# Peptides against a protein of PDB entry 6TME: the designs that were tried, part 334

Target 1, 324 residues: chain A of PDB entry 6TME
Amino acid sequence: NRLKRAYIALQAWKKAFYSDPFNTAANWVGPDVCSYKGVFCAPALDDPSVLVVAGIDLNHADIAGYLPPELGLLTDVALFHVNSNRFCGVIPKSLSKLTLMYEFDVSNNRFVGPFPTVALSWPSLKFLDIRYNDFEGKLPPEIFDKDLDAIFLNNNRFESTIPETIGKSTASVVTFAHNKFSGCIPKTIGQMKNLNEIVFIGNNLSGCLPNEIGSLNNVTVFDASSNGFVGSLPSTLSGLANVEQMDFSYNKFTGFVTDNICKLPKLSNFTFSYNFFNGEAQSCVPGSSQEKQFDDTSNCLQNRPNQKSAKECLPVVSRPVDCS
Target 2, 324 residues: chain A of PDB entry 6TME as posed
Amino acid sequence: NRLKRAYIALQAWKKAFYSDPFNTAANWVGPDVCSYKGVFCAPALDDPSVLVVAGIDLNHADIFGYLPPELGLLTDVALFHVNSNRFCGVIPKSLSKLTLMYEFDVSNNRFVGPFPTVALSWPSLKFLDIRYNDFEGKLPPEIFDKDLDAIFLNNNRFESTIPETIGKSTASVVTFAHNKFSGCIPKTIGQMKNLNEIVFIGNNLSGCLPNEIGSLNNVTVFDASSNGFVGSLPSTLSGLANVEQMDFSYNKFTGFVTDNICKLPKLSNFTFSYNFFNGEAQSCVPGSSQEKQFDDTSNCLQNRPNQKSAKECLPVVSRPVDCS

## One batch from the design tools (peptide; made by RFdiffusion4, then SolubleMPNN)

Design b2_p30_7_s1
Fold by OpenDDE base, seed 3:
Structure b2_p30_7_s1 (fold): chain B 324 residues (1-324), chain A 30 residues (1-30)
Amino acid sequence: as target 1 above (324 residues)
Amino acid sequence: SEAEKKRKEEFEKWIEELKEKIKKRKEEEA
């Protein structure tokens, strides 16, 4: 019986709670698991006459505990939302049995260990949110082979390079922010056909921006701030016809910020502060537009306020990185 | 195949109904 298995799983989970401040699991008593708070039943997809546990929503319950392997008995769960808790440990490999997994949100917890590769086993997964945890190590390239709508990886401990398979991603939103990613942005990024928002904030990324970024015609948010990028901004950025928010601040960019970038038709905010740009077009000057907001602070610009000293600029500006 | 397409559509519908159920309960508890 599928509900009996669910009962076993849920009771094991309750036992794995260290703290339940809101008494969320107080009613997790007895065989009627469909009445449990945060547990949602539905007719089974394969047999409408059978009732199954199809969803878990324990968002914002502040529960401390771990995910026991018995959760693998919840084979009909398609929606698993447990964000904003204090769950610790690793994601159980037994969750591979949850073949209907569609949305997996474990964000804002205390999970540790490598990337939860069990997520790769879910054929129907569309939404993956593992942000604000302590996941570490390399990002498996296979994550981008999946037909995900959104991939939230930010605020973890991921390291190494961004996989070249990123170009295969069909996700509209991808966040890498606040990790330890290093290396260059793969040139394959331009192949992300559905990309709307991509965030690289606060990593150890370096090298030149690939020209292929300019192929991201549907991108509305592009944030590469707080990295180690060098060289000039690619001229192909003029192709970002739909970009609204663009941030290159806190890098080591050099060269000239062109009209073709600053006059992008949908551009609302463009921050390129805290770099080593030695020139900007008039259209890039803060205050030049009422519709666009620019920040050119702390560059090597002449006749602009709040710029770096010549002493700070000269060593960098005199040795421009050739990105060709 | 047509059968696969149908199964996918049924699954998506099932998911949407489930999402609505969750949403409704959350609204009631708020």
Scores: peptide ipSAE 0.608, ipTM 0.945, DockQ to the pose 0.877
Fold by OpenDDE base, seed 4:
Structure b2_p30_7_s1 (fold): chain B 324 residues (1-324), chain A 30 residues (1-30)
Amino acid sequence: as target 1 above (324 residues)
Amino acid sequence: SEAEKKRKEEFEKWIEELKEKIKKRKEEEA
């Protein structure tokens, strides 16, 4: 009996709660699991006459506890939303039995350990949100082989390089922000055919930006701020026909910011502050457009306010990195 | 295959209905 298995799983989970400040699990009593708060039943896909637990939504419940292995008994769950809690420990490997998993949101918790590789086992997964946790180690390259719509990895402890398989991703939104990723952005990034938003904020990324970024025709948000990028901005950025928000601030970029970038047709905000740019086109000057907002603060620009001193600029500007 | 396409469509419909159910209940509880 599927509901009996669900009962076992949910009771094990209730037992794994250390704190339930909103008494969310107060009604988690008895065999009628479909009446449990945050538990949602639906007719089974294989037999409409059978009721199964299909969804869990415990978002914003502030529950402290862990995910017990018995959760693997919830084999019909397709939506698992438990964000904004205080769950700790690791994601149980037993969740591999949840073959219908479609959306997995464990964001804003206290999960630790490596990337939850169990997510790779779900054939139908479209949405993965593990942001605002303490996941660590390497990102498995296989994550980008999956047909995901969204991948949220930000605010974790991930290290190492971004996998080259990123180019295989079908995701429209990918966040890497506030991790410890290092190395270069892979050149394969230009192959992300469905990409709308990508965020690299606050990592240890370095090197030159790949020219292939210019192939991201559908990108609306590109944020590479607060890294260690060097060299000039790729001229191919003129290909970002749909970019609205672009941020390269707090890097070590040099060279000239061109008209071709600043005149992008849908560009609304372009921040390139806190770099070592030594020139900008008139179209890049803050206040030059009513439709676009620019920030050129703290560069090495001549005749602009709030720039770095010559002493700060000279050592960097005199030794430009050749990205060619 | 056509059969696989149909199964996918049925699954997506099932998911959408489930999402709606969750949304409705959350709205009622708010």
Scores: peptide ipSAE 0.631, ipTM 0.947, DockQ to the pose 0.899
Fold by OpenDDE base, seed 1:
Structure b2_p30_7_s1 (fold): chain B 324 residues (1-324), chain A 30 residues (1-30)
Amino acid sequence: as target 1 above (324 residues)
Amino acid sequence: SEAEKKRKEEFEKWIEELKEKIKKRKEEEA
């Protein structure tokens, strides 16, 4: 019965293909769905004597089409990997029936519409990759209430503010890059206990960086480049004991880049170029360390090459934003 | 609960086995 439902779903999906350049679905004929290319069967969790469709992997198939609602019949699917295709449309709400969903990767497709709220219905979801699509609108706060390991949202059309619930996230990797997020980074960010990598690149984020960033003891990558952040770097950044890659470039930061930041023990690359910093510690100077790379280009630093003109600096540096 | 822990472990094992199956088939098709 389960395989029969899977057959119906997969045949509906095949019919929903507009183009299959590699003939991936060429063998999608007949009731033996477990032999279908990209379809993987396993013994059911509730009954080992029953074979079910447990995984879909159509990664890099360059398939054009859409996801039909009949995919909701694939109730035993835990791994759904369809990245690097040309699927369009919306994620069907019928996928809420896939209660075993563990990894959902629809990255690098042509999906549109709001955040796929169906992802919130999956109780066992650990991996969510929806990057490189055309999803739009606000990010639902509830996404960070889920026990996810990784959340990839980058390269979409998401807008509005980052939810304050971010602090509840157990994810080790979260990407916001190349969206239209606005507002401040929530102070609750410091509560992300498992965070290793967070990327804010290329949004419309603004305001001061919260001091609570310094509580991210396990973060190895922190990239906030290409935004509208203002004020000084928080002194609490000295608490980033494991940060290796840090990028604050292409913002509107001011003030002094301190020794405590540049001497972080695991710091490998620190880019703070294209801001309005008016001073830096000697330890921040490019070439000052053999183990660390710094970029201080295009700031308001004295006696450094490739800095902004006084005309560009004076209006900003003379009116520092107080983040206290 | 102990029962919940066991179910979680069984599920995780099931997932790992599935991942291995996928990996193996993809390698064979490459």
Scores: peptide ipSAE 0.628, ipTM 0.946, DockQ to the pose 0.900
Fold by OpenDDE base, seed 2:
Structure b2_p30_7_s1 (fold): chain B 324 residues (1-324), chain A 30 residues (1-30)
Amino acid sequence: as target 1 above (324 residues)
Amino acid sequence: SEAEKKRKEEFEKWIEELKEKIKKRKEEEA
């Protein structure tokens, strides 16, 4: 009996709670699991006459505990939302049995260990949110082979390079922010045809930006701030016809910020502060437009306020990185 | 295949119905 298996799983999970401040699991008593708070039943896909546990939503419950292996008995769960809790430990490998998994949200918890590779085993997964945890190590390249709509990885401890397979991703939103990623952005990034938002904030990324970024015609948000990028901005950025928010601040960029970039048709905010740019077009000057916001603070620009000293600029500007 | 397409559509519909159920219950508890 599917509900009996669900009962075993949910009782094991309740036992794995260290703290339940809102008494969320107070009614988790007896065999009627469909009445449990945060547990949602639906007719089974294979047999509409059978009721199964199809969804878990414990968002914002502030529950402390761990995920026991018995959760693998919840074989009909397609929606698993447990964000904003205090769950710790690792994601159980037994969750591989949840073959209907569609949305997996474990964000804002205390999970540790490597990337939860069990997520790669789910054939129907569309949404993956593991942000605001303590996941570490390398990002498996296979994550971008998945037909995901969104990939949230930000605020973790991921290291190493971004996989070249990123170009295979069909995701509209991808966040890498506030990790320890290093190396260059792969040139294959330009193949992300469905990409709307990508965020690289606060990593250890370096090298030149690939020219292929200019192929991201649907991107509305591109944030590469707080990294170690060098060289000039690619001229191909003029191809970002739909970009609204663009941030290159807190890098080591040099060269000239061109008119073609600052006049992008949908551009609302463009921040390129805290770099080593030595020139900008008139269209890039803050206050030059009522419709666009620019920040050119702390560069090597002439006749602009709040710029770096000549002592700070000269060593960098005189030795521009050739990205060719 | 046509059969695979149909199964996918049925699954997506099932997911949407489930999402609506979750949404409704959350609204009632708020």
Scores: peptide ipSAE 0.612, ipTM 0.946, DockQ to the pose 0.900

Design b2_p30_7_s3
Fold by OpenDDE base, seed 4:
Structure b2_p30_7_s3 (fold): chain B 324 residues (1-324), chain A 30 residues (1-30)
Amino acid sequence: as target 1 above (324 residues)
Amino acid sequence: SSAEKKKKEEFEKWIKELKERIEKELEEEK
């Protein structure tokens, strides 16, 4: 019965293929679905004597098509990896029936529409990768209530603010890069207890950086480049004891880059170029350390090469934003 | 509950075994 349902689902999916350049589904013929390329069977969790379709891996198949609603019949699937294809349309709501979903990777496709809220219905979801698609609209706050290890949202069309619920996330890696997020980074960010890597690159984020960033003791990568951030860097950034890669480039930051930031114990690369910083500590100067790489290009620094003109600097530096 | 914890552990074990199987099969197909 379970494999028969899987057969119906997989045959419906095959019919939903517009192009299969590698003939991945060429052997998707007959009732023996466990022999299908990219289909993986296992003993059922509830009954080891029953074989079920438990995984799909069609990564890098360059398949054009869509996900039909019949995929909801694959009720035993826990791993769904279909990245680097040309699937279009929306994620079917019928996938809510896949209650064992653990890893969902639909990255590098042509999916459209709002955030796939069906992902919120999966109680055991640990990995969500929807990057490099055309998902749009608001990010649902509930995504951060999930016990996810990783959340990849980059290279989409998401807009609006980052939810305050971000502080509830248990994820080690979160990417927001290359979207249309706006507003401030929530102060609750400091509550992300398991965070190792966070990337905000290439959004419309603005305002001051919250002081609570300094509470991210386990963060190794913090990239806030290519946004509209203003004000000085928070002094609390001295608390980033494990940061290795830090990027604040291409913003509107002002003020002084301090020793306390540049002397962070594990800091390997700190890029703060293309801002309006008007001073830096000696420890921040490129070439001052053999162990650390700095980039101070295109700021308002005195006696440094490749800085902005006084004409460009004066209007911004003379009107510093107070973040206190 | 203890029962819920046990179920979670069984599920995680099942997932691990599934991942290992998939990885092995994908390597053999290369």
Scores: peptide ipSAE 0.541, ipTM 0.925, DockQ to the pose 0.934
Fold by OpenDDE base, seed 5:
Structure b2_p30_7_s3 (fold): chain B 324 residues (1-324), chain A 30 residues (1-30)
Amino acid sequence: as target 1 above (324 residues)
Amino acid sequence: SSAEKKKKEEFEKWIKELKERIEKELEEEK
C-alpha cells in the first residue's frame, strides 16, 4: 500500500524534527496522510484510481531536524519544496527511489556534505535549488548533462573548477554565486543555447573571459563580479544582443571599455567599477545616457572621479595580461 | 519514440495539475 509507506516515511520524518515552531506537523497523526499539513496527494500517474503522496511543501516552516532515510518510501513524490527551514545533515541516498522527482528545493537550510549526487539519479528532474546551504567539495560534471531548466548553487562551500560540461546545459538560469569556485570560465559556456541568466558573483574565478561568452545571444543577466578575472573584455561581448544587466565589478580587468559594449541595444545597467580599466568610450561614461546606468568607479581612468591612485594603477596597467 | 513522447506529455500534464492543486490548497490555508 503506497499510502501506508508514506505514513511510515512521514512519521519517521516527524520523529526527526527537533523543533517545529509553527506546529506544522501537529496534525501529522493517523493513517490519513493526505490531510497532513504540507502533504499533497494526487491520483497516481500509473493508476488514476489510486491516491498517492505526490508533493511536499514545507516552505518557510522554520523546522529544525534532519531528513531520515525512510523518506525513500515516498516513491510517488514529484515536488519536494522544503526551503527556509533549519534541516541539517546530508541528503539521504534513499531518495534515489523517488523516480518521479521533478522539482527539488532544499534551499535556505543547514545541509552539509558533498554535492547531493542522488539528484543525478532522477531522470525527470527539471528544477534543482540547493542554494543557501553548506554543501562542499567539487561540482560533479554530470549535473550539466541533466535536462534542467534552472540550477541554483549559490551561497554554498563548493570548490574546484567549473566543469567543461557546462556547455551541455539546457538551463535558462544558473547561479554559482558566493562559493569557492576557482579556475577559468570554460570556453564551452558559449554552447548554452537556452541561457538567460548566469551569475558568478563572489568566487575565486580567474584568467581571461572566454570569447565564447559573446555567443550567448539570449542572455539578459550576466554577472561576473567579485572574482579574479584579468585581461581585457572580449570584443565578442558586442554579440550580447539581449543583455540588460551586466556586472564585471571587483575584478582585475585592464584595457579599454569600448562603444560596442556600452551601446548594446538592451543594456540597462553596466557596472565595471573596481577594476584597472585605463580608458572608456564616451558612451560608457556615467550620465551619458538617460536609458542606461553605468558605474566606472575605482578604475584607472583619466579625468574621472573616484579613481585609483597612480601608485595603485601603474604596476597593473604597465603589465597587461595578454589573453590571446 | 511516439510512445515516449506521449508518456512525457502525460507526466507534464500530471505535474501541472499537481502544481495547481498545491497552489489552491496553500491559498486556502492563508
Scores: peptide ipSAE 0.555, ipTM 0.929, DockQ to the pose 0.944
Fold by OpenDDE base, seed 3:
Structure b2_p30_7_s3 (fold): chain B 324 residues (1-324), chain A 30 residues (1-30)
Amino acid sequence: as target 1 above (324 residues)
Amino acid sequence: SSAEKKKKEEFEKWIKELKERIEKELEEEK
């Protein structure tokens, strides 16, 4: 019965293919769905004597098509990896029936519409990759209530503010990069106790960086580049004991880049170029360390190469944003 | 609960085995 349902689902999906350049679904014929390319069976979790479709991997198949609602019949699927295809449309709500969903990777496709809220219905979801699509609208706050290890949202059309619920996230990796997020980074960010990597690159984020970023003691990668951030770097960034890669480039930061930041113990790369910093500690100067790389290009620094003109700097530097 | 923990562990084991199977089969298809 379960494999029969899977057969119905997979045949419906095959019919939903517009193009299969590698003939991936060529062998998707007959009732033996476990022999289908990219379809993986396992003993059912609830009954080891029953074989079920437990995984789908169609990564890099360049398949054009859509996800039909019949995919909701794949109730035993825990791994769904269909990245690097040309699937379009929306994620079917019928996928709510896939209660074992553990990893959902639909990255690098042509999916559209709002955030796939069906992902919020999966109680066991640990990995969500929806990057490189055309998802739009607001990010549901509830995404951060999920016990996810990784949340990949980058390269979409998400807009509005980052939810304050971000602080509830248990994810080690979160990417917001290359969206249309606006507003400030929530102060609750400091509560992300498992965070290792966070990327904000290429959004419309603004305001001052919250001091609470300094509470991210496990973060190794912090990229806030290519936004509209203003003010000085928080002094609390000295708390980033494990940061290796830090990028604040292409913002509107002002003030002084301090020793406490540049001397972070694990800091390997610190890019603060293309801002309006008017001073830096000697420890921040590119070439000052063999172990650390710095980029101070295109700031308002005195006696440094490749800085902004006084004409460009003066209007901004003379009116520093107070983040207090 | 202990029962929930056990179920989680069993599920994670099941997932691990599934991943290994998928990886193996994908390698064989190359």
Scores: peptide ipSAE 0.552, ipTM 0.928, DockQ to the pose 0.942
Fold by OpenDDE base, seed 2:
Structure b2_p30_7_s3 (fold): chain B 324 residues (1-324), chain A 30 residues (1-30)
Amino acid sequence: as target 1 above (324 residues)
Amino acid sequence: SSAEKKKKEEFEKWIKELKERIEKELEEEK
C-alpha cells in the first residue's frame, strides 16, 4: 500500500523534527496522510484509482530537524518544497527512489556536505533550488547535462571551476553568486541557447571574459560583479541584443568602454564601477541618457568624478592584460 | 518513440494538475 509507505515516511520525518514553531506537523497523526498539513495527494500517474502522496510543501515553516532516510518511501512525490526552514545534515541518498521528482526546493536551510548527487539520478527533474545552504566542494559537470529550466546554486560554499559542460544547459536561469568558484568562465557559455539570466556575483572568478558571451542573444540579466576578471570587455558584447541589466563592477577590467556596448537596444542598467577602465564613450557617461542608468565610479577615467588616483591607476593601466 | 512522447505528455499534465491543486489548497489555508 503506497499510503502506508507514506505514513511510515512522514512519521519518521516528524520524529526527526527538533522544533516546529508553527505546529505544522501537529495534525500529522493517524493513517490519513492526505489530511496532513503540507502533504498533498493526487491520483497516481500509473493508476488513477489509487491515491498517493504526490507533493510536499513545508515552505516557511521554520522547522528545525533533518531529512531521514525513510523519506525514500515517498516514491510518488514529484514536488518537494521545503524552503525557509532549519533542516540540517545531508540530503538522503534514499531519495533516488523518488523517480517522479520534478521540482526540488531545499533553499534557505542548513544543509551541508557535497553537492547532492541524488538530484542527478532524477530523470524528470526540471527545477533545482539549493541556494542559501552550506553545500561545499565541486559542482558535478553532469548537472548541466540535465534538462533543467532553472539552477539555483547561490549562497553556498561551492569551490573549484565552473564545468565546461555549462554550454549543454537548457536552463533559462542559472545562479552561481556568493560561492567560492575560481578560474575562468568557460568558452562553452555561448552555447547556452535558452539562457535569460546568469549571475556570477561574489566569487573568485578570474581571467578574461570569453568572447562567446556575445552569442547569448536571449540574455536579459548578466552579472559578473565582485570577481577578479581582467582585460578589456569583449567587443562581442555588442551582440547582447536583449540584455537589460549588466554588471561588471568590482573587478580588474581595463581598457575602453565602447559605444557599441552602452548603446545596446534593451540596456536599462549598466554598472562598470570599481574597475580600471581608462576611457568610456560619451554614451556610457552617467546622465547621458534618460532611459539608461550607468555607473562609472572608481575607474581611471579622465575628467570624471569619483575616480581612482593616478597612483592607483598607473600600475594597472600601464600593464594591460592581453586577452588575445 | 511515440510511446515515450505520450508518457511525457501525460506526466506534464499530471504535474500541472498537481500544481493547481497545491496552489488552491495553500490559498485556502491562508
Scores: peptide ipSAE 0.543, ipTM 0.925, DockQ to the pose 0.930

